Peptides against a protein of PDB entry 5ONS. Designs and how they scored, part 113

Target 1, 181 residues: chain A of PDB entry 5ONS
Amino acid sequence: MFKKFDEKENVSNCIQLKTSVIKGIKNQLIEQFPGIEPWLNQIMPKKDPVKIVRCHEHIEILTVNGELLFFRQREGPFYPTLRLLHKYPFILPHQQVDKGAIKFVLSGANIMCPGLTSPGAKLYPAAVDTIVAIMAEGKQHALCVGVMKMSAEDIEKVNKGIGIENIHYLNDGLWHMKTYK

## One batch from the design tools (peptide; made by RFdiffusion4, then SolubleMPNN)

Design b2_p22_4_s3 (from b2_p22_4, 7 letters changed)
Fold by OpenDDE base, seed 3:
Structure b2_p22_4_s3 (fold): chain B 181 residues (1-181), chain A 22 residues (1-22)
Amino acid sequence: as target 1 above (181 residues)
Amino acid sequence: SEYDEALKDIEYDEELLKLAEE
């Protein structure tokens, strides 16, 4: 989603959201990520304005005090940014790729099944379409946010093709954006 | 903050940065 993303070239505008809209978004976030509810007031304090950075390709980034928190495309599901996920790693269920897959993930490549079933990888139960944090063998912080294109069970059984779609990865255009005020 | 320091460490992880540039 952000492989060719550049803040200067791909941001269209930024709008401040009304209180009612913010409430709706918070409810959506809790629905998607139930575990975030106790932390949401810390992440998005009531006193702080919430902004949407509108980008090309129908991408929207939710920000508070310049911090990039969540993003979505075409009003689909919200994804946490890696920067938020690093602070709150429990927001997403985890999957772990083997060491050999790291460089490909960091190039924006989708994650193939063998990278999730090989020694060094750890595959946890997850249904298709689940948004997941991609961990790497030997690393403690997520390097990618992805979406399960196959269930964990099918990844193990079939063990070929795209297991997880790469959505946002370390050092992509969104990562480099850092803040937006 | 603790989180800011952690993020800084991640941002300057030489191994990850190197891999990302390949």
Scores: peptide ipSAE 0.028, ipTM 0.594, DockQ to the pose 0.057
Fold by OpenDDE base, seed 4:
Structure b2_p22_4_s3 (fold): chain B 181 residues (1-181), chain A 22 residues (1-22)
Amino acid sequence: as target 1 above (181 residues)
Amino acid sequence: SEYDEALKDIEYDEELLKLAEE
């Protein structure tokens, strides 16, 4: 989603959200990420304005105090930014790729099944379309946010093809967008 | 903060930076 993203060229505008819209978004976030509920007031304090940075290709980034929190495309589901995920690693279920897959993930490639079933990888139960944090052996922080394109069970059984779609990865255009005020 | 230090470690991780540049 952000492989060729550049803040200077791909950001269109920024709008401040109304209270009612914020409430709706918070409810959606809790539905998507139940574990975030106890932390949501810390992440999005009531007194702080919530803004949407509108980007090309129908991408929207949710921000508070300049911090990039979540993003979505075409009004689909919200994804946490890696920067938020690093603060709150529990908001997504994890999957771990093997060492050999790291370089491909960091190039924006989708994660193939063997990279999730090989030694050094860890595959945890997850349904199709689940948004997941991609971890790497030996690292404490996620290097990618992805979407399960196959269930964990099917990844193990089929072990071929795209297991997880790469949505946002370390050092992509969104990552380089540290803040937006 | 702990997060800031962790972020710094990520940003300056030689291995990750090298891999990201390939």
Scores: peptide ipSAE 0.030, ipTM 0.618, DockQ to the pose 0.057
Fold by OpenDDE base, seed 2:
Structure b2_p22_4_s3 (fold): chain B 181 residues (1-181), chain A 22 residues (1-22)
Amino acid sequence: as target 1 above (181 residues)
Amino acid sequence: SEYDEALKDIEYDEELLKLAEE
C-alpha cells in the first residue's frame, strides 16, 4: 500500500473530525481490536483532536497530535501503523517469519507460505482476512502489518502461494512519514 | 543500507518497547 508512497506527493489534505465521527471510529477500532479498548483513551485522548490525513488511492490516516495511528483504504478495515504497533504490540495477533524472509518483506513482497512454515518461523492460528503483525525471527519489533490470505491451517497444509499480504512494512513510505500536523 | 537501517529499527527501538510494557 505504501511502497511508492511519499508524503509530499501522495497526501492530499488533512481534516479534523467531528466528535460524532470520532466516536464511530473508536467503536470500530474496539470492534476490530478488542484488546485496544483499555488503551484507547491513552492512544486517542478525549481532549485531543483527531484528524484524518487524506492520501491518494483512497488512503486515510488517522492522527492524534501528529502521531500516525491507524490507516485504512476505501473505508475498509483499520490497520495500525507500525509505529503504534511498536508501542502496543498486542493490538494485533502475531505471525513470525524466518530470517531469510526479512529482506523480501522489507521490499514489499507478500509473505509466501514457506516463509511461515520454516523452522525459524512461528505460525499461530488465524483466519483468513485477519490483520496480523509480522514478526521476524530473533527480532523484537514487528516489521510488517499484513492480512492473512490463507488461514494458518491452510498455510500449513498447502504450504504454497501467498499466505499473508504485505500491507505496511518497515521503511516504506508510511514509516518514513513520522508525524503529520 | 536501507535494509540495515530497517533491521536496526526492528532490533533497537527499545524506547517504544519500554513504553508498551508500562
Scores: peptide ipSAE 0.027, ipTM 0.568, DockQ to the pose 0.297
Fold by OpenDDE base, seed 1:
Structure b2_p22_4_s3 (fold): chain B 181 residues (1-181), chain A 22 residues (1-22)
Amino acid sequence: as target 1 above (181 residues)
Amino acid sequence: SEYDEALKDIEYDEELLKLAEE
């Protein structure tokens, strides 16, 4: 989603959200990520304005105090930014790729099944379309946010093709954006 | 903070940066 993204070229505008909209978004976030509920007031304090940075390709980034928290496209599901995920790694279920897959993930490539089933990888139960944090062998912080294109069960059985779609990865355009005031 | 240090470590991980640039 952000392989060719550049803040200077791809951001259109920024709007401050109404209270009712914020409430709706918070409810959606809790529904998508139940584990975030106890932390949501810390992540999005009531006293702080919530803004949406509107980008090209119908991408929206949810921000508080300039911090990029979540993003979505075409009013689809919200994804946490890697920067938020690093603070709250439990927001998403994890999958771990082997060391050999790291290079490809960081190039924006989708994650192939063998990278999730080989020694050094760890595959955890997850249904199709689940948003997941991609961990890497030997690393403690997620390097990618992805979406399961196959269930964990099918990844193990089939063990070929795209297992997880790469949505946001370390050092992509969103990562380099860092903050938006 | 611990987060800042962790972020710095991951952001400037030479191995990851090298791989990302390839």
Scores: peptide ipSAE 0.030, ipTM 0.619, DockQ to the pose 0.056

Design b2_p22_4_s4 (from b2_p22_4, 8 letters changed)
Fold by OpenDDE base, seed 2:
Structure b2_p22_4_s4 (fold): chain B 181 residues (1-181), chain A 22 residues (1-22)
Amino acid sequence: as target 1 above (181 residues)
Amino acid sequence: SEFDEAVKDIEYDEELLELAKK
């Protein structure tokens, strides 16, 4: 989603959300990520305005105090930014790729099934379309936010093709946006 | 590595990380 993303070229505008809209978004976030509910007031304090940074290709980024928290495209599901995920690693279920997959993930490549079934990888139960944090063998922080294109069961069984779609990865255009006000 | 360089820029809540491990 952010392979060629650049803040200077791809950000259109920023709007402050109304209270009612914020409430709706918070409810959606809790629905998508139930484990976030106890932390939501910390992540999105009531006293702080919530803004949406509108980008090209119908990408919207939720921000609070300039911090990029979540993003979505075409009013689809919300994804946490890696920066938020690193603070709250439990927001998403995890999958782990082996060391050899790191360079490909960081190039924006989708994660192929063998990279999830090989020694050094860890594949956890997950349904198709589940948003997941991609961990790397021997690393503590997620390098990617992805979406399961196959169930974990099918990944193990079929073991070929795209297992996880790469949505957001370290050093992509979104990552380079540390803050936005 | 590219990953290691990216990790250097990561800021996270260590307390929450520890809590998440429990």
Scores: peptide ipSAE 0.022, ipTM 0.529, DockQ to the pose 0.741
Fold by OpenDDE base, seed 5:
Structure b2_p22_4_s4 (fold): chain B 181 residues (1-181), chain A 22 residues (1-22)
Amino acid sequence: as target 1 above (181 residues)
Amino acid sequence: SEFDEAVKDIEYDEELLELAKK
């Protein structure tokens, strides 16, 4: 989603949200990420304005105090930014790729099944379309936010093709967009 | 903050940065 993204070229505008809209978004976030509920007031304090940065290709980034928290495309599901995920790693279920897959993930490549089933990888139960944090063998912090294109069960069974779609990865265009006020 | 430091740790991981530049 952000492989070719550049803040200077791909941001259209930024709007401040009304209180009612913020409430709706918070409810959506809790629905998507139930575990975030106890932390949401810390992540999005009531006293702080919430903004949406509108980007090309119908991408929207939710921000508070300039921090990029979540993003979505075409009003689809929200994804946490890696920067938020690093602070709150429990927001997403995890999958772990092997050491050899790291370089490909960091190039924006989709994650192939063998990288999730080989020694050094850890594949956890997850349904298709689940948004997941991609961990890597020997690394503490998530390298990528992805979407399961196959269930964990099918990844193990078929073990060919794209297991997880790469949505947002370390050092992509969104990562380099550190703040926006 | 602890969280900011965590981000810095991954941000300055030389190995990851090198791999990400490929």
Scores: peptide ipSAE 0.031, ipTM 0.638, DockQ to the pose 0.057
Fold by OpenDDE base, seed 3:
Structure b2_p22_4_s4 (fold): chain B 181 residues (1-181), chain A 22 residues (1-22)
Amino acid sequence: as target 1 above (181 residues)
Amino acid sequence: SEFDEAVKDIEYDEELLELAKK
């Protein structure tokens, strides 16, 4: 989603959201990520304005005090940014790729099944279409936010093809954006 | 590595991380 993204070229505008809209978004976030509810007022304090950064390709980034929190495309599901996920790693279920897959993930490549079934990888139960945090063998922080294109069960059984779609990864255009005030 | 460079200055809530590990 952000492989060729640049703040200077791909941001269209920024709008401040009304309170009612913010409430709706918070409800959506709780629905998607039930475990976030106790932390949501810390992540998005009521006293702080919430903004949407509108980007090309119908991408919207939710921000508070310049911090990039969540993003979505074409009114689809919200994804946490890696920067938020690093602070709140429990927001998403995890999958772990082997050490050899790291460089490919960081190039924006989708994650192939063998990278999730090989020694050094850890594959946890997850249904197709689940948004997941991609962990790396031997690393503490997630390097990617992805979407299961196959269930964990099918990844293990079939063990070929795209297992997880790469949505957002370290050092992509969104990562380099850092903040937006 | 590129990964290590990317995460060098990442800030996180250590208390929340501890809770997440539980």
Scores: peptide ipSAE 0.019, ipTM 0.528, DockQ to the pose 0.745
Fold by OpenDDE base, seed 4:
Structure b2_p22_4_s4 (fold): chain B 181 residues (1-181), chain A 22 residues (1-22)
Amino acid sequence: as target 1 above (181 residues)
Amino acid sequence: SEFDEAVKDIEYDEELLELAKK
């Protein structure tokens, strides 16, 4: 999603949201990520304005005090930014890729099934379309936010093809954006 | 590695590390 993203070229505008809209978004976030509920007031304090950074390709980034929190495309589901996920690793269920897959993930490539079933990888139960944090062996921070294109069960069984779609990864355009005020 | 370079700043952010422990 952000492979060719550049803040200077791809950001259109920034809109401050009404309280009613914020409430709706918070409810949606809790629905998508139930574990975030106890932390949502810390992540999005009531006193702080919430803004949407509108980008090209129908990408919207939810921000509070300049921090990039979540993003979506074409009114789809919200994804946490890696920067938020690094602070709150429990927001997403985890999957771990093997060491060999790291360089490909960092190039924006989708995660192939063997990279999730091989030694060094860890595959946890997850349904198709689940948004997941992609971890790497020996690292404490996620390198990628992805979407399960197959269930974990099918990944293990079939072990061929795209297991997880790469949505946002370290050193992509969103990562380099860092903040937006 | 590219990964190590990407997370270098985060690895030494004490506040972030504290949050990550929760």
Scores: peptide ipSAE 0.024, ipTM 0.540, DockQ to the pose 0.375

Design b2_p22_5_s1 (from b2_p22_5, 10 letters changed)
Fold by OpenDDE base, seed 5:
Structure b2_p22_5_s1 (fold): chain B 181 residues (1-181), chain A 22 residues (1-22)
Amino acid sequence: as target 1 above (181 residues)
Amino acid sequence: MLEYPELSEEEKKLLQEYLKSI
């Protein structure tokens, strides 16, 4: 989603949201990520305005105090940014790729099934379409946010094809954006 | 997105930066 993303070229505008819209978004976030509810007042304090940065390709980024928190495309599900995920790693269920897959993930490649079934990988139960944090063997911080294209069970059994779609990864255009005030 | 492409020189640089930082 952000391999060719550049803030200067791909951001269209920024709008401040009304309180009613913010309430709706917060409810949606809790529905998607139940574990975030106790932390939502810290992440999105009531006293702070919430903004949407509108980008090309129908991408929207939710921001508070300049921090990029979540993003979505075409009003689909919200994804946490890696920067938010690094602060709150429990927001998403995890999957782990082996160290050999790191270079490909950082090039924007989708995660193939063998990279999730190798000895250095860890595959956890997850259904199709689940948004997941991609961890790497020997690394503390998630390197990617992805979406399960196969269930964990099918990844193990079939063990070929795309297991997880790469959505947002370290050093992509969104990562380099850092803040927007 | 691509499926396990060959890394460009720029992508190799980004990988090195990641490995140094975390």
Scores: peptide ipSAE 0.027, ipTM 0.592, DockQ to the pose 0.038
Fold by OpenDDE base, seed 1:
Structure b2_p22_5_s1 (fold): chain B 181 residues (1-181), chain A 22 residues (1-22)
Amino acid sequence: as target 1 above (181 residues)
Amino acid sequence: MLEYPELSEEEKKLLQEYLKSI
């Protein structure tokens, strides 16, 4: 989503949200990520304004105090930014790729099934369309946010083709957009 | 307002860790 993204070229405007809209977004976030509920007041304090950075291709980025928290395309599901995910790694279910897959993930490539079934990888139960954090063998922090294109069960059985779509990865355009306020 | 401050030392280290790992 952000392989060709550039802040100077792709950001359109920034809008501060009203209270009612913020409440709706918070409810949606809890529905998508139940584990976030106890932390939501810390992530999005009531006293702090919430803004949406509107970008090209119908991308919206949710920000608080300049920190980029979540993003979505059109009115689809919210994805956490890697920067937020690094603070709260439990927001998403995890999948782990082997060491050899790292360079491909960091190039924006989708995660192929063998990279999730090989030695050094760890595949956890997850349904198709689940948003997941991509971990790497021997690494503490997620390197990518992805979407399951196959269930974990099918990845194991078929072990061929795209298992997880790469949505946001370290050093992509969104990562380089450190703050916006 | 766009701000592009330099990465923190911790962030730089994290990035290098991945970039150097093949």
Scores: peptide ipSAE 0.037, ipTM 0.560, DockQ to the pose 0.067
Fold by OpenDDE base, seed 4:
Parts: sequence; structure tokens; C-alpha cells
Structure b2_p22_5_s1 (fold): chain B 181 residues (1-181), chain A 22 residues (1-22)
Amino acid sequence: as target 1 above (181 residues)
Amino acid sequence: MLEYPELSEEEKKLLQEYLKSI
């Protein structure tokens, strides 16, 4: 989603949200990520305005005090930014790729099934369309936010093709934005 | 492999950790 993303070229405008809209978004976030509920007041303090940075390709980035928290495309599901995920790694269920897949993930490539079934990888139960954090062996920080394109069961069974779509990865255009005030 | 030159020290360290695992 952000392989060719650049703040100067791809940001259209920034809108401050109404309280009612913020409440709705918070409810959506809790529904998507139940574990975030106890932390939501810390992530999105009531006293702080919530803004949406509108970008090309129907991308919207949810921000508080310039911090990029979540993003979505075409009014789809919210994804946490890697920067937020690094602070709250439990927001997403995890999958782990083998070391050989890291180079490709960091280039924006989708994650192929063998990279999730090989030694060094860890594949956890997850349904298709689940948003997941992509981890690497021995690393504390996720290197990618992805979406299951196959269920974990099918990945193990079929073991070929795209298992997880790469949505956001370390050092992509969104990562480079850092903040937006 | 690094696409952007402007990285914080923390970001550099993070990316180096992953690069070392390759």
C-alpha cells in the first residue's frame, strides 16, 4: 500500500474529526482489536483532537498529536501503523516468517506460504482476511503488517502461493512519514 | 535495502537488526 508512497506527493488534506465520529471510530477499533480497549484512552486521550490525514488512493491515516496510529483504505478495516504496533505489539495476532523471507518483506513483497511453514517460521491459527503482525525469529519488533490471504490451515495444506498480503512494512512510505501535525 | 536516507538512530538500529538476520 505504501511502497511508492510519499508525503509530499500523496497527502491531500487533513481533517479534524467531530466527537461523534471519534466515538464511532473508537468503537470500530475495539471491535476489530478487542485487546486495545484498556489502552485506547492512552493511545487516544479524550482531551486530544483526532485527525484524519487523507491521502491519494483513498487512504486515510488516523492521527493524534501528530502520531500516526491507524490507517485504512476505501473505508475498509483499520490497520495499526508499525510505529503504534511497536508500542503495543499485542494489538494484532502474530505470524512469524523465516529469516529468508525478511529481505523480500522489506522490499514490499507479499509473503509466500513456504516462508510461513519452513523451519524458523511460526504459523498460528488465523482465518482468511485477518490482519496480522509479521514477526521474525528473535526480533521484538514487527517488520510488517499484513492480511491473511489464506487461512493458516490452507497455508499449511497448500503451501504455495501468497499466504499473507504485505500492507505496511519497515522503511516504506508510511514508516518514513513518522509524524504529521 | 534502505529506501530512505533520513533515519533516526533507533530506526537504523531496528533495520540493522533485521538485516543481520538475512
Scores: peptide ipSAE 0.044, ipTM 0.602, DockQ to the pose 0.123; fails the geometry check
Fold by OpenDDE base, seed 2:
Structure b2_p22_5_s1 (fold): chain B 181 residues (1-181), chain A 22 residues (1-22)
Amino acid sequence: as target 1 above (181 residues)
Amino acid sequence: MLEYPELSEEEKKLLQEYLKSI
């Protein structure tokens, strides 16, 4: 999603959201990420305005005090930014790729099934379309936010093709966009 | 790996940690 993203070229505008809209978004976030509920007031303090940074390709980035928290495309599901995910690793279920997959993920490549079934990888139960944090063998921080394109069960059984779509990864255009006010 | 300019030292360190093990 952000492989060719440039803040200067791809950001259109920024709008401040109305309270009612913020409430709706918070409810959506809780529904999507139930574990975030106890932390939501910390992540999105009531006293702080919530803004949407509108980008090309129908991408919207949810921000509070300039911090990039979540993003979505075409009013689809929200994804946490890696920066937020690093602070709250539990927001997403995890999948772990082996060391060999790291360089490909960091190039924006989708995660192939063998990278999730090989020694050093860890495959956890997850349904198709689940948004997941991609971890790497021996690493503490997620390197990617992805979407299961196959269930964990099918990844294990079929063990070929795209297991997880790479949505946002370390050092992509969104990662480089540290803050926006 | 796609590289972007003006990374913080923390970001550089993070990336280096990953790249070190490749």
Scores: peptide ipSAE 0.106, ipTM 0.645, DockQ to the pose 0.132

Design b2_p22_5_s2 (from b2_p22_5, 11 letters changed)
Fold by OpenDDE base, seed 1:
Structure b2_p22_5_s2 (fold): chain B 181 residues (1-181), chain A 22 residues (1-22)
Amino acid sequence: as target 1 above (181 residues)
Amino acid sequence: MLSYPELSEEEKQLLEEYLKSI
């Protein structure tokens, strides 16, 4: 999603959200990420304004105090930014790729099934279309936010083709944006 | 899992090392 993203070229505008919209978004976030509920007031304090940074390709980034928290495209599901996920790694279910897959993931490549079933990888139960944090062997921080294109069960059985779609990865355009005020 | 409201300088360095190891 952000392989060719540049803040100067791809950001259109920024708007401050009204209270009712914020409440709706918070409810959606809790539905998508039940584990976030106890932390949501810390992530999005009531006293702080919530903004949406509107970008090209119908991308919206949710921000508080300049911190990029979540993003979505075409009013689809919210994805946490890697920066938020590094602070709250439990927001998403995890999948772990082997060490050899790291360089490919960080080039924006989708995660192939063998990279999730090989020694050094860890595959956890997850349904198709689940948003997941991609971990790597020997690393403590997520390197990618992805979407399951196959269930974990099917990845293990088929062990061929795209297992997880790469949505956001370390050192992509969104990562380099860092903050927006 | 433990949450980190702010990344420490050590954690930032670890991320830099992560990126350098690519």
Scores: peptide ipSAE 0.047, ipTM 0.666, DockQ to the pose 0.074
Fold by OpenDDE base, seed 4:
Structure b2_p22_5_s2 (fold): chain B 181 residues (1-181), chain A 22 residues (1-22)
Amino acid sequence: as target 1 above (181 residues)
Amino acid sequence: MLSYPELSEEEKQLLEEYLKSI
């Protein structure tokens, strides 16, 4: 989503959200990520304005105090930014790729099934379309936010093709967008 | 051409940790 993203070229405008819209978004976030509920007031304090940075290709980034928290495209599901995920690693279920997959993930490539089933990888139960954090062994920070294109069960059985779609990865255009005020 | 801000030292270290495993 952010392979060729640049703040200067791809940001269109920024709007401050109404209270009712914020409430709706918070409810949606809790529905998508139930584990975030106890932390949501810390992440999005009531006293702080919530803004949406609107970008090209129908990308919207949810921000509070300049911090980039979540993003979506075409009013689809929200994804946490890697920066938020690094602070709250439990927001997403995890998957772990093997060593060999790292360089490809960091180039924006989708994650192939063998990279999730090989030694060094860890595949956890997850349904298709689940938003997941992509981890590497021994690392504290996720390197990618992805979407399961196959269930974990199917990844193990088929072990061929795209297992997880790469949505946002370390060092992509969104990562380099540290803040927006 | 993409124009990215400079990474902090922490961000560089984080990236380097992954790159070392390649």
Scores: peptide ipSAE 0.045, ipTM 0.591, DockQ to the pose 0.071; fails the geometry check
Fold by OpenDDE base, seed 2:
Structure b2_p22_5_s2 (fold): chain B 181 residues (1-181), chain A 22 residues (1-22)
Amino acid sequence: as target 1 above (181 residues)
Amino acid sequence: MLSYPELSEEEKQLLEEYLKSI
């Protein structure tokens, strides 16, 4: 989503959200990520305005005090930014790729099934369309936010094709967009 | 089976930074 993303070229505008809209978004976030509920007031304090950075390709980024928190495309599901995920690693269920997959993930490549079934990888139960944090063997921080394109069961069974779609990865255009005020 | 893309020089540098920092 952000492989060729540049703040100067791809950001259209920024708007401050109304209270009612913020409430709706918070409810959606809790629905998508139930574990975030106790932390949501810390992540999005009531006293702080919530803004949407509107980008090309119908991408919207939720920000509070310039911090990039979540993003979505075409009113689809919200994804946490890697920066937020590094602070709250439990927001998403995890999958782990082996060391060899790191370089390809960082190129924006989708994660192939063998990279999730190989030695050094860890594949946890997850349904299709589940948003997941991609961990790497021997690394502490998630390097990617992805979406399951196959269930974990099917990844193990078929072990061929795209297992997880790469949505946002370390050092992509969104990552380099550190803040927006 | 799908092949992974070849890394550009920029992507290689980013990989090196990641491996050093995390």
Scores: peptide ipSAE 0.033, ipTM 0.594, DockQ to the pose 0.038
Fold by OpenDDE base, seed 3:
Structure b2_p22_5_s2 (fold): chain B 181 residues (1-181), chain A 22 residues (1-22)
Amino acid sequence: as target 1 above (181 residues)
Amino acid sequence: MLSYPELSEEEKQLLEEYLKSI
């Protein structure tokens, strides 16, 4: 999603959200990520303005005090940024790729099934279309946010093709956009 | 079989830092 993203080239505008809209978004976030509810007031304090940074390709980034928290495309589901996910790793279910897959994930490549079934990888139960944090063997911090293109069961059975779509990864355009005020 | 692009210098540096991190 952010492979060719640049703040100077791809940001269109920024709007401050009304309180009613913020409430709706918070409810959506709790629905998508139930475990976030106790932390949401810390992540999005009531006293702080919430902004949407509108970007090309119908991308919207939710920000508070310049921190990039969540993003979505075409009013689809919200994804946490890696920066937020590093602080709150429980927001997403995890999948783990082996060491060999790291360099490819960091190039923006989709995660192929063998990278999820090999020794050093860990595949946890997940349905198709589940948003997941991609962990790496021996690493504490997620390197990618992805979407299951196959169920975990099918990844194990078929073990070929795209298992997880790479949506946001370390060193992509969104990552380089450290803050926006 | 999918081909992967070569890593940029910045990506190589990031990878190196990431691999050294916890």
Scores: peptide ipSAE 0.039, ipTM 0.639, DockQ to the pose 0.045

